# Ledger of designs, part 15: peptides against a protein of PDB entry 3VZA

Target 1, 98 residues: chain A of PDB entry 3VZA
Amino acid sequence: RVERLCKSKELFEERLGLEIRRIHNEQLQFIFRHIDHKDPDKPYMFTLSINEQGDYEVTSCTPPLDCISEFQLKVRETNNFSAFIANIRKAFTALSFK
Target 2, 62 residues: chain B of PDB entry 3VZA
Amino acid sequence: AAYVTQLYYKISRIDWDYEVEPARIKGIHYGPDIAQPINMDSSHHSRCFISDYLWSLVPTAW

## One batch from the design tools (peptide; made by RFdiffusion4, then SolubleMPNN)

Design b1_p9_8_s2 (from b1_p9_8, 6 letters changed)
Fold by OpenDDE base, seed 2:
Structure b1_p9_8_s2 (fold): chain B 98 residues (1-98), chain C 62 residues (1-62), chain A 9 residues (1-9)
Amino acid sequence: as target 1 above (98 residues)
Amino acid sequence: as target 2 above (62 residues)
Amino acid sequence: KHPFEDLLS
């Protein structure tokens, strides 16, 4: 089972181009790659925590996204975590086309 | 790694087939209405295309 | 418990 779980993590990381790290102060760091087709290894990342109110809170976003505050509001309203992450990736993708 | 894989599933709704050769990207995406099979030969696509395709399976509607 | 929270535990 341990080997399967490790393999699963590796498959998700490579295939989705998404790495998830636990970092200090009870935060998760989401690192997207495979965004820029001309620079597949260029990272696009944000960090996420749950604040004292129990709400998702984006604590950093690199590069910055104008829409990140709206997405934070939306995920708090809908609890659609999947759409939250997917929309962030979509926004990063759009940002890469400049 | 159980928790992170749970999170990946929560995000993507993808379940991989772990019994296939490494070059085969095979699994199932579980959408709200239908389960969609995934079956790709990774050697025929770029990493970015593969990721874009898989993410395209994930609904962005709130 | 949410998987997010579980990962942070």
Scores: peptide ipSAE 0.255, ipTM 0.950, DockQ to the pose 0.652
Fold by OpenDDE base, seed 1:
Structure b1_p9_8_s2 (fold): chain B 98 residues (1-98), chain C 62 residues (1-62), chain A 9 residues (1-9)
Amino acid sequence: as target 1 above (98 residues)
Amino acid sequence: as target 2 above (62 residues)
Amino acid sequence: KHPFEDLLS
């Protein structure tokens, strides 16, 4: 049911602290919150697209991550999208302690 | 909403139980070779703790 | 179709 799907989205957003938005130029924006325990609403975000070659491409990352290029390479090699997103969150978490 | 929920599942491998009270975080995480239940009272934890815990269920190995 | 691509369609 439609109502159930809407509820599902809300549960994922709140519990994972991850919002997913479709934005211009065929991109997805991933917004992480609940990273900084002292500032739970502080966003950590990146945008993602599929380039002309059909590969995942990170089009922006705020704040910037030194490891993002390596992760992009890894997800292209493995197609492990879950690990890709999880590793980015892990990297943002590490950055929040600096 | 259907597509985004599919993406959330692809990322987290979590399936929520929608029949429980809102304060109860209940579901199943489907790992590579084993399924693990999720069952926690959200009123006992911070939002950050809950998110960190749930993300800890997601493997980071490529 | 890939769920990612579905969101972009």
Scores: peptide ipSAE 0.250, ipTM 0.950, DockQ to the pose 0.643
Fold by OpenDDE base, seed 5:
Order: sequence, then structure tokens, then C-alpha cells
Structure b1_p9_8_s2 (fold): chain B 98 residues (1-98), chain C 62 residues (1-62), chain A 9 residues (1-9)
Amino acid sequence: as target 1 above (98 residues)
Amino acid sequence: as target 2 above (62 residues)
Amino acid sequence: KHPFEDLLS
């Protein structure tokens, strides 16, 4: 089972181009790659925490996204974490063409 | 690793087939409508195309 | 429990 879980993580990381790391101060770092087809290893990332009110809070976003504050509001309203992450990737993708 | 894989499933709704050869990207995407199979030969696609395709399966409607 | 919280625990 442990071997299967390790393989699962590796498959998700490579196939989705998304790495998830625990970092200091009880935060998760989401690192997108495979965004820029001309530079597949270029990272697009953000960090996320749960604040004192129990709400998702984006603590950093690199490169910055104008829409990230709106997405934070949307995920708090809908609790649709999947759409939250997918929309961020979509926004990073759009940014890579600028 | 169990927790991160749970998070990946929460995000993507994809369940991989772990018994196939490494070059085969095989699994099932569980959307709100009908579950759809994933079955790709990775040697036919770039890493970016594969990721873009898989993310295209994930709804962006809030 | 939320998977996010589980990962942090």
C-alpha cells in the first residue's frame, strides 16, 4: 500500500504537472509546471493556508494573478476546491501567453 | 502520501490504473455527469499536452 | 476531515 501511494503521488505530479508541498506556518505550496509549452519546467505557484476563521487564504502567488483574490472569495463561497485549483491553472496558462 | 493523494483526487477526480505499463496513461475521471475513461499513449504527446488534456477534464464552474 | 487539514496534520 505504501508503494502504491508513492506511485500515485508520482503519477499525479508528472501527469498533472502539479506538486504539492507542506511548508512553514501550516501552509501548502502548489507548484504548477507544464504551463508554458516552450518552458515546461517553469514553475507557477501559490501558497494556501486556513486562517483563524477556517477560511482558505492565499498567502502568496508567483507570478501574481489579478484574479486570485476573486478566486479566494469564490472558493470560500462555494467550497469548490477543485474549481479553485483548476481556475488558477487556467489563469496561469493565460498569463503564459502574455 | 495518503493525504496528498486524497488531495489530488479531490482536485482532479481522477483514479489511475496502476497495473499498466509506464508509457500508458490509464484511469477514470469521475465528473458530475458520467465517468469517462482515460487511456493515452504518453509517447505520442508532450508533457504539456498531457497535463493540459487532463486539466481540461476538470470543471471550472464554481 | 478535510484533506487539506489532514495533509497539514
Scores: peptide ipSAE 0.241, ipTM 0.949, DockQ to the pose 0.631
Fold by OpenDDE base, seed 3:
Formats: structure tokens, C-alpha cells, sequence
Structure b1_p9_8_s2 (fold): chain B 98 residues (1-98), chain C 62 residues (1-62), chain A 9 residues (1-9)
């Protein structure tokens, strides 16, 4: 079971180009790679927490996204976490075309 | 850990086939309407193409 | 418990 879980994590990280880390102050860091086809290892990142009201809160975004505040509002309204992450990746992809 | 793999599934709705050769990307995407198979030869694609394709399976409608 | 919260445990 432990071996399967380790393998699963590795497959998701490589195939989705998404790494998830727990960081200080009860936050999760999401690191996207494979965004820029000219520089596949270039990271695009954001951090996420649950605030005192129990709502998702984006605590950082690098590089910054104009749409991130709207996405935070949308995920609070819909609780669609999957669409939230996918839309952020879509926005990072659009940004990479400069 | 089990928790991070659960989060990956919550995000992607993908379940991998762990019994195939390493170069084969095989699994199932569970969409809201119907489950769809994933079956790719990774040696024929770039890392970016593979990731873009898999993310294209994830709905962006709120 | 929510998977997000579980990761923070």
C-alpha cells in the first residue's frame, strides 16, 4: 500500500505537472510546471489556505494573475475545487504566451 | 501519502492503471456524464503535450 | 474530513 501511494504521487506529479506541498501556517503550495513549452521546468505557483471564516483564500500567486480574485470568489460560491485549479492552470498557460 | 493522492483525484478525477509498463500512460477519467479511458505512449509526446492533454479533460465550468 | 484539511493535519 505504501509503495502504491508513493507511485501514485509520482505519476500525478509528472503527468499533470503539478506538485502539492504543505507549507508553514497551514497552507498548501501548488506548483505547476509543463506550462511553457519553451521552458517546461519553469514553475507557476500559488498558495492556498482556509481563513477564519472557513473560506478558501489565495495567499500568494507567482506570477500574478488578474483573474485570481475572481476565481477565489467563484470557488467560494460553487465549492468546485476542481474547476478552480483547472482555471488557474488555464490562466497561467495564457500568460505564458506573453 | 494517501491524503495528497486523494487531493489529486479530487482535482483531476483520474485513476491510473499501475500495472502497465512505465512508458504507457493508462487510466480512466471520471467525468460527470461518462468515464473515458486514457491510453497514451509517452515516448511519442512531450511532457508539456501530455500535461496539456490531461488537463484538457478537466471541466472548467463552475 | 475534507482532503485539503486532512493534508494540514
Amino acid sequence: as target 1 above (98 residues)
Amino acid sequence: as target 2 above (62 residues)
Amino acid sequence: KHPFEDLLS
Scores: peptide ipSAE 0.234, ipTM 0.949, DockQ to the pose 0.621

Design b1_p9_8_s3 (from b1_p9_8, 6 letters changed)
Fold by OpenDDE base, seed 4:
Structure b1_p9_8_s3 (fold): chain B 98 residues (1-98), chain C 62 residues (1-62), chain A 9 residues (1-9)
Amino acid sequence: as target 1 above (98 residues)
Amino acid sequence: as target 2 above (62 residues)
Amino acid sequence: MHPIEPLLS
């Protein structure tokens, strides 16, 4: 099972172009690649934590997204984490077209 | 890596087939109403195309 | 509560 879990992680990272890292101060870093077809390895990333109120909080976003604060509000309201991540990727994709 | 793989599933709702050849991207996407198969030959597509396609399976409605 | 909480330890 351990071997499969490792393989699973690798498959998700490559196929979704999404890496998830634990970073300092109890945060997760989400790193999207495969966004820009002209530069598939260019990273688009954001960091996420749970604040003292127990709510999702985006602590950074690179490159910045105008819609990130709205998405943070939406995920707090709906608790739809899947849609949250998918919408961020969609926004990064749109941004890659300048 | 159990927690991270669980998170990937919660994000994508994809379950991979781990027994197929490495070039085969095979699995099941579990949508809210119906499950749909994934079955691609990765050698026929770019990495970006594959990722875009898979993410297109994930609903963005809140 | 949130799916990321277990990953934050």
Scores: peptide ipSAE 0.526, ipTM 0.959, DockQ to the pose 0.859
Fold by OpenDDE base, seed 1:
Parts: structure tokens; C-alpha cells; sequence
Structure b1_p9_8_s3 (fold): chain B 98 residues (1-98), chain C 62 residues (1-62), chain A 9 residues (1-9)
């Protein structure tokens, strides 16, 4: 089971192009790659925490996204975490075409 | 870790087939209504195409 | 419970 869990993590990282890291001050870092087809290893990332009220809070976003504040509001309203992450990736993808 | 793999599933709703050869991307995506099989030969596609395709399976409606 | 909470604790 332990071996499968390690393999599962690696498969998700490579196939989704998404790495998830625990960082300081009780935050998660989400690192997207495979966004720019001309530079597949170029990272697009954001950090996420849960504030004192228990709400999702984006603590950083690199490169910055104009829509990130709206997405934070939407995920708080809907609790649809999957759509939250997927929409951020879509926004990063759109940004890569600039 | 168990928690991170659980998070990946909650994000993507994909369950991989771990018994196939490394070049085969095989699994199941569990959508809101129906499940869809995933079965790709990774040697036929770029890493970016594969990721884009898999993410296209994930609904963006809130 | 939020999906990320187990990873933050």
C-alpha cells in the first residue's frame, strides 16, 4: 500500500502537471507545469491556507491573476474545490498566451 | 502520502490503473453523472497535451 | 471539513 501511494503521487504529478507541497505557516503550494507547450517546465503557482474564520485564502499567486480574488470568493460560496483548482489552471493557461 | 493522493483524487476525480506498463496512461474519470475510461499511449503525445486533456475532463462550473 | 485541512494539521 505504501508503495502504491508513492507511485500514485508520482503519476498525478507527472500526468496532471501539478505538484502539491506543504510549506511554512500552514500553507499548501500548488505548482502547475505543462502549461506552456513551448516551455513545459515553466511553473505557475499559488499558495493556499485556511484563515482564522475557516475560509480558503490565497496567500500568493505567481504570476498574478486578475481573477484569483473572484475564484477565492466562488470557492468560499460553493465549496467546489475541484472547480477552484481547474479554473486557476485555465486562467494560467490563458495567461501563457499573452 | 495518503493525504496528498486523496487530495489529487478530490481535485481530478481520476483513479489510475497501477498495474499497466509505465507508458500506458490508464484509469477512470468519475464525472458528476457518468464515469469515463482513460486509456492513452503516452509515447504518442506531449506532456502538455496529456495534462491539457486530463484537465479538460474536470468540470469548471462552480 | 476542507480537503486541504488534513495536510495543514
Amino acid sequence: as target 1 above (98 residues)
Amino acid sequence: as target 2 above (62 residues)
Amino acid sequence: MHPIEPLLS
Scores: peptide ipSAE 0.526, ipTM 0.958, DockQ to the pose 0.850
Fold by OpenDDE base, seed 3:
Structure b1_p9_8_s3 (fold): chain B 98 residues (1-98), chain C 62 residues (1-62), chain A 9 residues (1-9)
Amino acid sequence: as target 1 above (98 residues)
Amino acid sequence: as target 2 above (62 residues)
Amino acid sequence: MHPIEPLLS
């Protein structure tokens, strides 16, 4: 089972170009790669926590996204975590076409 | 590792086939209506194309 | 409630 779980994590990281890390102060770091076709290893990142009210809170975003505050509002309203992550990746992709 | 892989599934709704050759990207995407198969030869595509394609399967409607 | 809760701590 441990071998299968390790393989699963590696497949998701490579195929989705998404790494998920636990960092200090009870936060998750989401690292997207494979965004810029001219620089596939360039990272696009954000960190996420749950505040004292129990709501999702984006604690950092690199590079900055002007739509991130709206997405935070939407995920709090809908609880659609999948759409939240997918929309952030879509926004990072649009940003790479500068 | 179990919670991380569960989170990946909750994000992507993809279940991989772990019994195929390494170059074959095979699995199932579970959309809201009908499950769709994934089956592609990774040697024919860039890493960016593969990721873009897989993410295109994930609905962005709130 | 939130899918990330089990990963925090």
Scores: peptide ipSAE 0.523, ipTM 0.959, DockQ to the pose 0.800
Fold by OpenDDE base, seed 2:
Structure b1_p9_8_s3 (fold): chain B 98 residues (1-98), chain C 62 residues (1-62), chain A 9 residues (1-9)
Amino acid sequence: as target 1 above (98 residues)
Amino acid sequence: as target 2 above (62 residues)
Amino acid sequence: MHPIEPLLS
């Protein structure tokens, strides 16, 4: 089972181009790659925590996204975490074309 | 690794087939209405195309 | 409620 879990993580990381790290102060770091077709290894990342009120809070975003605050509001309203992550990736993708 | 893989599933709704050859990207995406099979030869596509395709399966509607 | 909660514990 341990081998399967490790393999699963590796498959998701490579195929989705998404790495998830637990970092200091009870935060998760989401690192997207495979965004820029001319530079597939260029990272696009954000960090996420749960604040004292129990709400998702984006603590950083690199490069910055104008829409990130709106997405934070939307995920708080809908609790649709999948759409939250997918929309962030979509926004990073759009940013890479500028 | 258990919790992170659970999170990947909650994000993507993809279940991989772990028994196929490494170059075969095979699995199932579970959408709200139907389950969509995934079956790609990774040697035929760039890493970016593969990721873009897989993410295109994930609904962005809130 | 939040999918990331188990990872933050």
Scores: peptide ipSAE 0.522, ipTM 0.958, DockQ to the pose 0.940

Design b1_p9_8_s4 (from b1_p9_8, 7 letters changed)
Fold by OpenDDE base, seed 1:
Structure b1_p9_8_s4 (fold): chain B 98 residues (1-98), chain C 62 residues (1-62), chain A 9 residues (1-9)
Amino acid sequence: as target 1 above (98 residues)
Amino acid sequence: as target 2 above (62 residues)
Amino acid sequence: MHPFEPLLS
């Protein structure tokens, strides 16, 4: 049912603190919140595309992550998209403590 | 919404229970080997704690 | 199925 699908999206957004948007040039924007316990609404985001070679490519990352290039390499090697997103969130979390 | 929920599942491997009261966070996390139930009272936790907990269920090993 | 496939195709 359509109503359940809409509810599902809202539940994921709130509970995971992750919003996913389609943006121009066939890209996905991932917006993490609930990272900084002192400022739960502070966004941590990155954009992702598939390049001409067919590989995942991070097109932006705010705030910047030193490890993002390594993660991009890892996801290309393993195709483990879940671990890719989870590791980015972990990195953003670590950054929020600095 | 169907497509984005598919993506959320690919990322989190969580399936929610949609028949419970709004304050109840209930579902199942499907790990690589075993499935674990999720059952929390959201009124007892901060939004950040809930998110951190749920993400802790997602393996980070490549 | 590719993660982008449902959203971009």
Scores: peptide ipSAE 0.187, ipTM 0.946, DockQ to the pose 0.714
Fold by OpenDDE base, seed 3:
Structure b1_p9_8_s4 (fold): chain B 98 residues (1-98), chain C 62 residues (1-62), chain A 9 residues (1-9)
Amino acid sequence: as target 1 above (98 residues)
Amino acid sequence: as target 2 above (62 residues)
Amino acid sequence: MHPFEPLLS
């Protein structure tokens, strides 16, 4: 089981180009790579926490996204976490074309 | 590692086939209506293409 | 399950 779990994590990281880290103050860091085809290792990242009201809150976003506040509102309304992460990646992708 | 793999599934809805050769990207994407197979030869694609393709399977409708 | 539940223990 432990062997499979380790393999699973590695497969997701490489194939999705997404690394997920637990960081201080009960936050998650999401690091996207494979966004810019000209620079596949360039990271696009954001951090996420749960505020005192129990709502998702984006605590940082690098590079910044104009749409991040709207996405935060949408995920609070819909609780669609999958769409939230996917839309952020889509926005980072659009940004990479400048 | 169990918790992070659970999160990856919650995000992507992908379940990998762990019994195939490393060059084969094989699994199942569980969409809202039907399950779709994933079966790619990684040697034929760039890392960016593979990631873009897999993310294209994930619905962006709220 | 909340996405953060298993990650914040």
Scores: peptide ipSAE 0.194, ipTM 0.947, DockQ to the pose 0.682
Fold by OpenDDE base, seed 5:
Structure b1_p9_8_s4 (fold): chain B 98 residues (1-98), chain C 62 residues (1-62), chain A 9 residues (1-9)
Amino acid sequence: as target 1 above (98 residues)
Amino acid sequence: as target 2 above (62 residues)
Amino acid sequence: MHPFEPLLS
């Protein structure tokens, strides 16, 4: 089962172009690639934590997104984590066409 | 890796078929209304196209 | 608190 879980992680990372890392101070780092078709390995990333109130909090976003604070509000309101991540990717994609 | 794979499922709602050949991207996307099969030949597409396609399956409505 | 635990709840 460990072998399958490892394979699953690798498939998700490659196919979604999304890497998820645990980093210091109990945070998660989400690293999107495959955003810029001319530079598929260019990373677009944000970090996420749970604050003292128990709410999702974006602690960094690189490159910055004007909409990230609104998305943080929306995920707190809806708890739709899937839409949260998907909308961030959509925003990064739009940004890549600058 | 159990936690991260569970997180990937929470995000994407995709369940992969792990028994197929490496060049085959096969699985099921579980949408809110209906489950849809995924079945692609990876050799026919760029990595970016594949990712864009799979993410297009994920609803962005809050 | 485990970082993934709240996300998987």
Scores: peptide ipSAE 0.173, ipTM 0.945, DockQ to the pose 0.216
Fold by OpenDDE base, seed 2:
Order: C-alpha cells, then sequence, then structure tokens
Structure b1_p9_8_s4 (fold): chain B 98 residues (1-98), chain C 62 residues (1-62), chain A 9 residues (1-9)
C-alpha cells in the first residue's frame, strides 16, 4: 500500500503538473508546471494557509494574479476547493500567454 | 503520502488505474453528473497537452 | 495541526 501511495503521488505530480509541498507555519505550497507549452518546467505557484478565523488564506502567489483575492473569497463562500485550484491554474494559463 | 493523495483526489476527482503500462494514462474522472473514463497514450501527446486535458475535466464553476 | 487536515475536511 505504501508503494501504491508513492506511485499515486508521482502519477498525479506528472500528469497534473502539480506538486504540493508542506512548508513552515502550517502552509501548503502548490507548484504548477506544464503551464507554458514553450517552457513546461516553468513553475507557477501559490501558498495557502488557514488563518486564525479558520478561513483559507493565500499567503503568496508567484507570479501574482489579479484574481487571486476574488478566488479566495469564492472558496470561502462555496468551500469548493477543487474549483479553487482549477481556477487558479486557469488563471496562470491565461497569464502565460502574456 | 496518504494525505497528499487524498488531496489530489479532492482536487481532481480522478482515480488512476495503476495496473496499466506506464505509457497508458488510464483512470476515471468523477464529475457531478457522470463518471468519465480517461484513456490516453502518453507517447502521442506533450506533457503540457496531457495536463491541460486532465485539468479541463475539472469543473471551474463555483 | 497537520496542514492537510483542514483542507481535506
Amino acid sequence: as target 1 above (98 residues)
Amino acid sequence: as target 2 above (62 residues)
Amino acid sequence: MHPFEPLLS
């Protein structure tokens, strides 16, 4: 089972082009790759935490997204975490076209 | 690893088929209405195309 | 708290 879990993580990382890391201060770092077709390994990333009120809070976003604050509001309203992550990727993709 | 794989499922709603050859991207995407099979030959596509396609399965409606 | 726990709840 441990072997399966390791394989599962590797498959998700490669196929979705999304790496998830645990970082200091109880934060998660989401690193998207495969965004820019001309530079597939170029990272697009954001960090996420739970604030003192218990709400999702984006603590950093690189490159910055104008829509990130709105998405943070939306995920707090809907609790649709899947749509939250997918919309961020969509926004990064749009940004990669400059 | 259990937590991160659970998180990937929460995000993508994809369950992989782990018994196929490495070049085959096979699984099931569980959408709100109907489950859709995933079955791709990775050798026929770029990494970016594959990722874009898989993410296109994930609803963005809030 | 484990960082994944709140997100998986």
Scores: peptide ipSAE 0.165, ipTM 0.945, DockQ to the pose 0.211

## One batch from the design tools (peptide; made by RFdiffusion4, then SolubleMPNN)

Design b1_p10_1_s1 (from b1_p10_1, 7 letters changed)
Fold by OpenDDE base, seed 3:
Structure b1_p10_1_s1 (fold): chain B 98 residues (1-98), chain C 62 residues (1-62), chain A 10 residues (1-10)
Amino acid sequence: as target 1 above (98 residues)
Amino acid sequence: as target 2 above (62 residues)
Amino acid sequence: DLLEKLLSIE
């Protein structure tokens, strides 16, 4: 039921530390928390869209990741979106160690 | 909301058990080979540890 | 549509 869907979203947000928002111009914003153990609420985020060719395009990334362009290429090639998100989180985690 | 929850599953391949007490993190991770159970007491771990652990279940190979 | 594309992933 509807209540179950709401609960599911809340569980995923808290347990994965990942919030997903629909924003303007048919984009999705992915907000990671629980990355920095010293500052668990600090957000690490990126936005995603589909370009005119129908390909995934990262429209912003904060903080910036040197590897994001390569990951964008990889997800276009493999269509492995799960690995795409997981690798981005891994990269954000690496940044948090300074 | 249904679309977003479906997206969470496509990303994590985790299905939660919604009938357990709130402090219990219970579910199943569906990997490419065999399904693995998740069963944690959240009161024993930090939020960051829990998230790191769950994400460690998600393959990063392209 | 981005969501439709994502939800169509196998």
Scores: peptide ipSAE 0.681, ipTM 0.959, DockQ to the pose 0.584
Fold by OpenDDE base, seed 4:
Structure b1_p10_1_s1 (fold): chain B 98 residues (1-98), chain C 62 residues (1-62), chain A 10 residues (1-10)
Amino acid sequence: as target 1 above (98 residues)
Amino acid sequence: as target 2 above (62 residues)
Amino acid sequence: DLLEKLLSIE
């Protein structure tokens, strides 16, 4: 049911504070909110694509994360996309305290 | 929309209960071991606390 | 594509 799917998306966006957008050049944009407790609407973002070799590639990260290249390598090795996203959120959270 | 919701599940491993009142955050997290119920009153918590709590359920081990 | 690859993860 279309109505159920729309509701599901909205629930995930609000409860996880994560928005997922399909953007140009076959990329996905991941937008985290609810990171900074003093500024809950402040976005923390990265974009993802598949390169010519078929591997996951982070094409942008705002604000930048020193660990993002390592995470990209780890997700290529493990294919654990859940851990990939969770670790990025953890890194953004740590950054918000600096 | 179906693709996006499927992706959310693959990321979080959470399945929501859609039959409860809007203020109730109810669902099930399917971790690597035992499934864990989620049942929160959203009026008792900040948006950031709720998100932090839910993400704490998601393993970060590669 | 990217989305199909992600949705194929076990």
Scores: peptide ipSAE 0.677, ipTM 0.959, DockQ to the pose 0.616
Fold by OpenDDE base, seed 1:
Structure b1_p10_1_s1 (fold): chain B 98 residues (1-98), chain C 62 residues (1-62), chain A 10 residues (1-10)
Amino acid sequence: as target 1 above (98 residues)
Amino acid sequence: as target 2 above (62 residues)
Amino acid sequence: DLLEKLLSIE
């Protein structure tokens, strides 16, 4: 089972171009790659935590996204984390064309 | 790794087929209505195309 | 914690 779990993570990382890391202070780092077709390894990333009120909070975003605060509000309202991540990737994709 | 793989499923709603050759990207996407099969040869596509395609399966409606 | 909150999403 351990071997299967490791393989599963590797498949998700490569196929989705998304790496997820647990980092200090109870945060998760989400690293997108495969965004820029001309530079597939270029990372687009953000970090996420839960604030004192128990709400999702984006603690960093590189490169910065103007829409990230609105997405943070939306995920708090809907609890649709899948849409949250997908919309962030879409925003990073749009940014890569600028 | 167990919790991270669970999170990947929560995000993508994809379940991989682990019994195929490495170059075959095979699995199932579980949308809210109908489950859709995934079956593609990675050697025929760029990494970016594959990722874009898989993410296109994930709804962005809140 | 954060991970438990995420994994509890329906």
Scores: peptide ipSAE 0.679, ipTM 0.959, DockQ to the pose 0.604
Fold by OpenDDE base, seed 2:
Structure b1_p10_1_s1 (fold): chain B 98 residues (1-98), chain C 62 residues (1-62), chain A 10 residues (1-10)
Amino acid sequence: as target 1 above (98 residues)
Amino acid sequence: as target 2 above (62 residues)
Amino acid sequence: DLLEKLLSIE
């Protein structure tokens, strides 16, 4: 089972180009790669926490996204975390075209 | 580590087939309607294309 | 807490 879990993580990281890290203060860092076809290893990332009210809060976003505040609102309203992550990736992709 | 894989599933709704050869990207995407198979030869595509394709399976509707 | 919230998503 340990091997399966390790393999699963590796497959998701490579195939989705998404790495998830636990960082200080009970935050998660989401690192997208494979965004820029000319620079596949270039990271696009954001960090997520829960604020004092218990709501999802994006604590950083690099590069910054104008839409991140709206997405934060949407995920709070819908609790559709899948759509939240997918929309962020979509926004990063759009940004990579500059 | 288990929680990480669980999180990946909650995000992507993809379940991989772990018994195939490494070059084969095979699995199932569980969407809101019906499950759809994933089956592609990774050697025929760039890493970026593969990721873009897989993410295209994930609904962005809130 | 964050992980618990995320893992509780249906």
Scores: peptide ipSAE 0.678, ipTM 0.959, DockQ to the pose 0.590

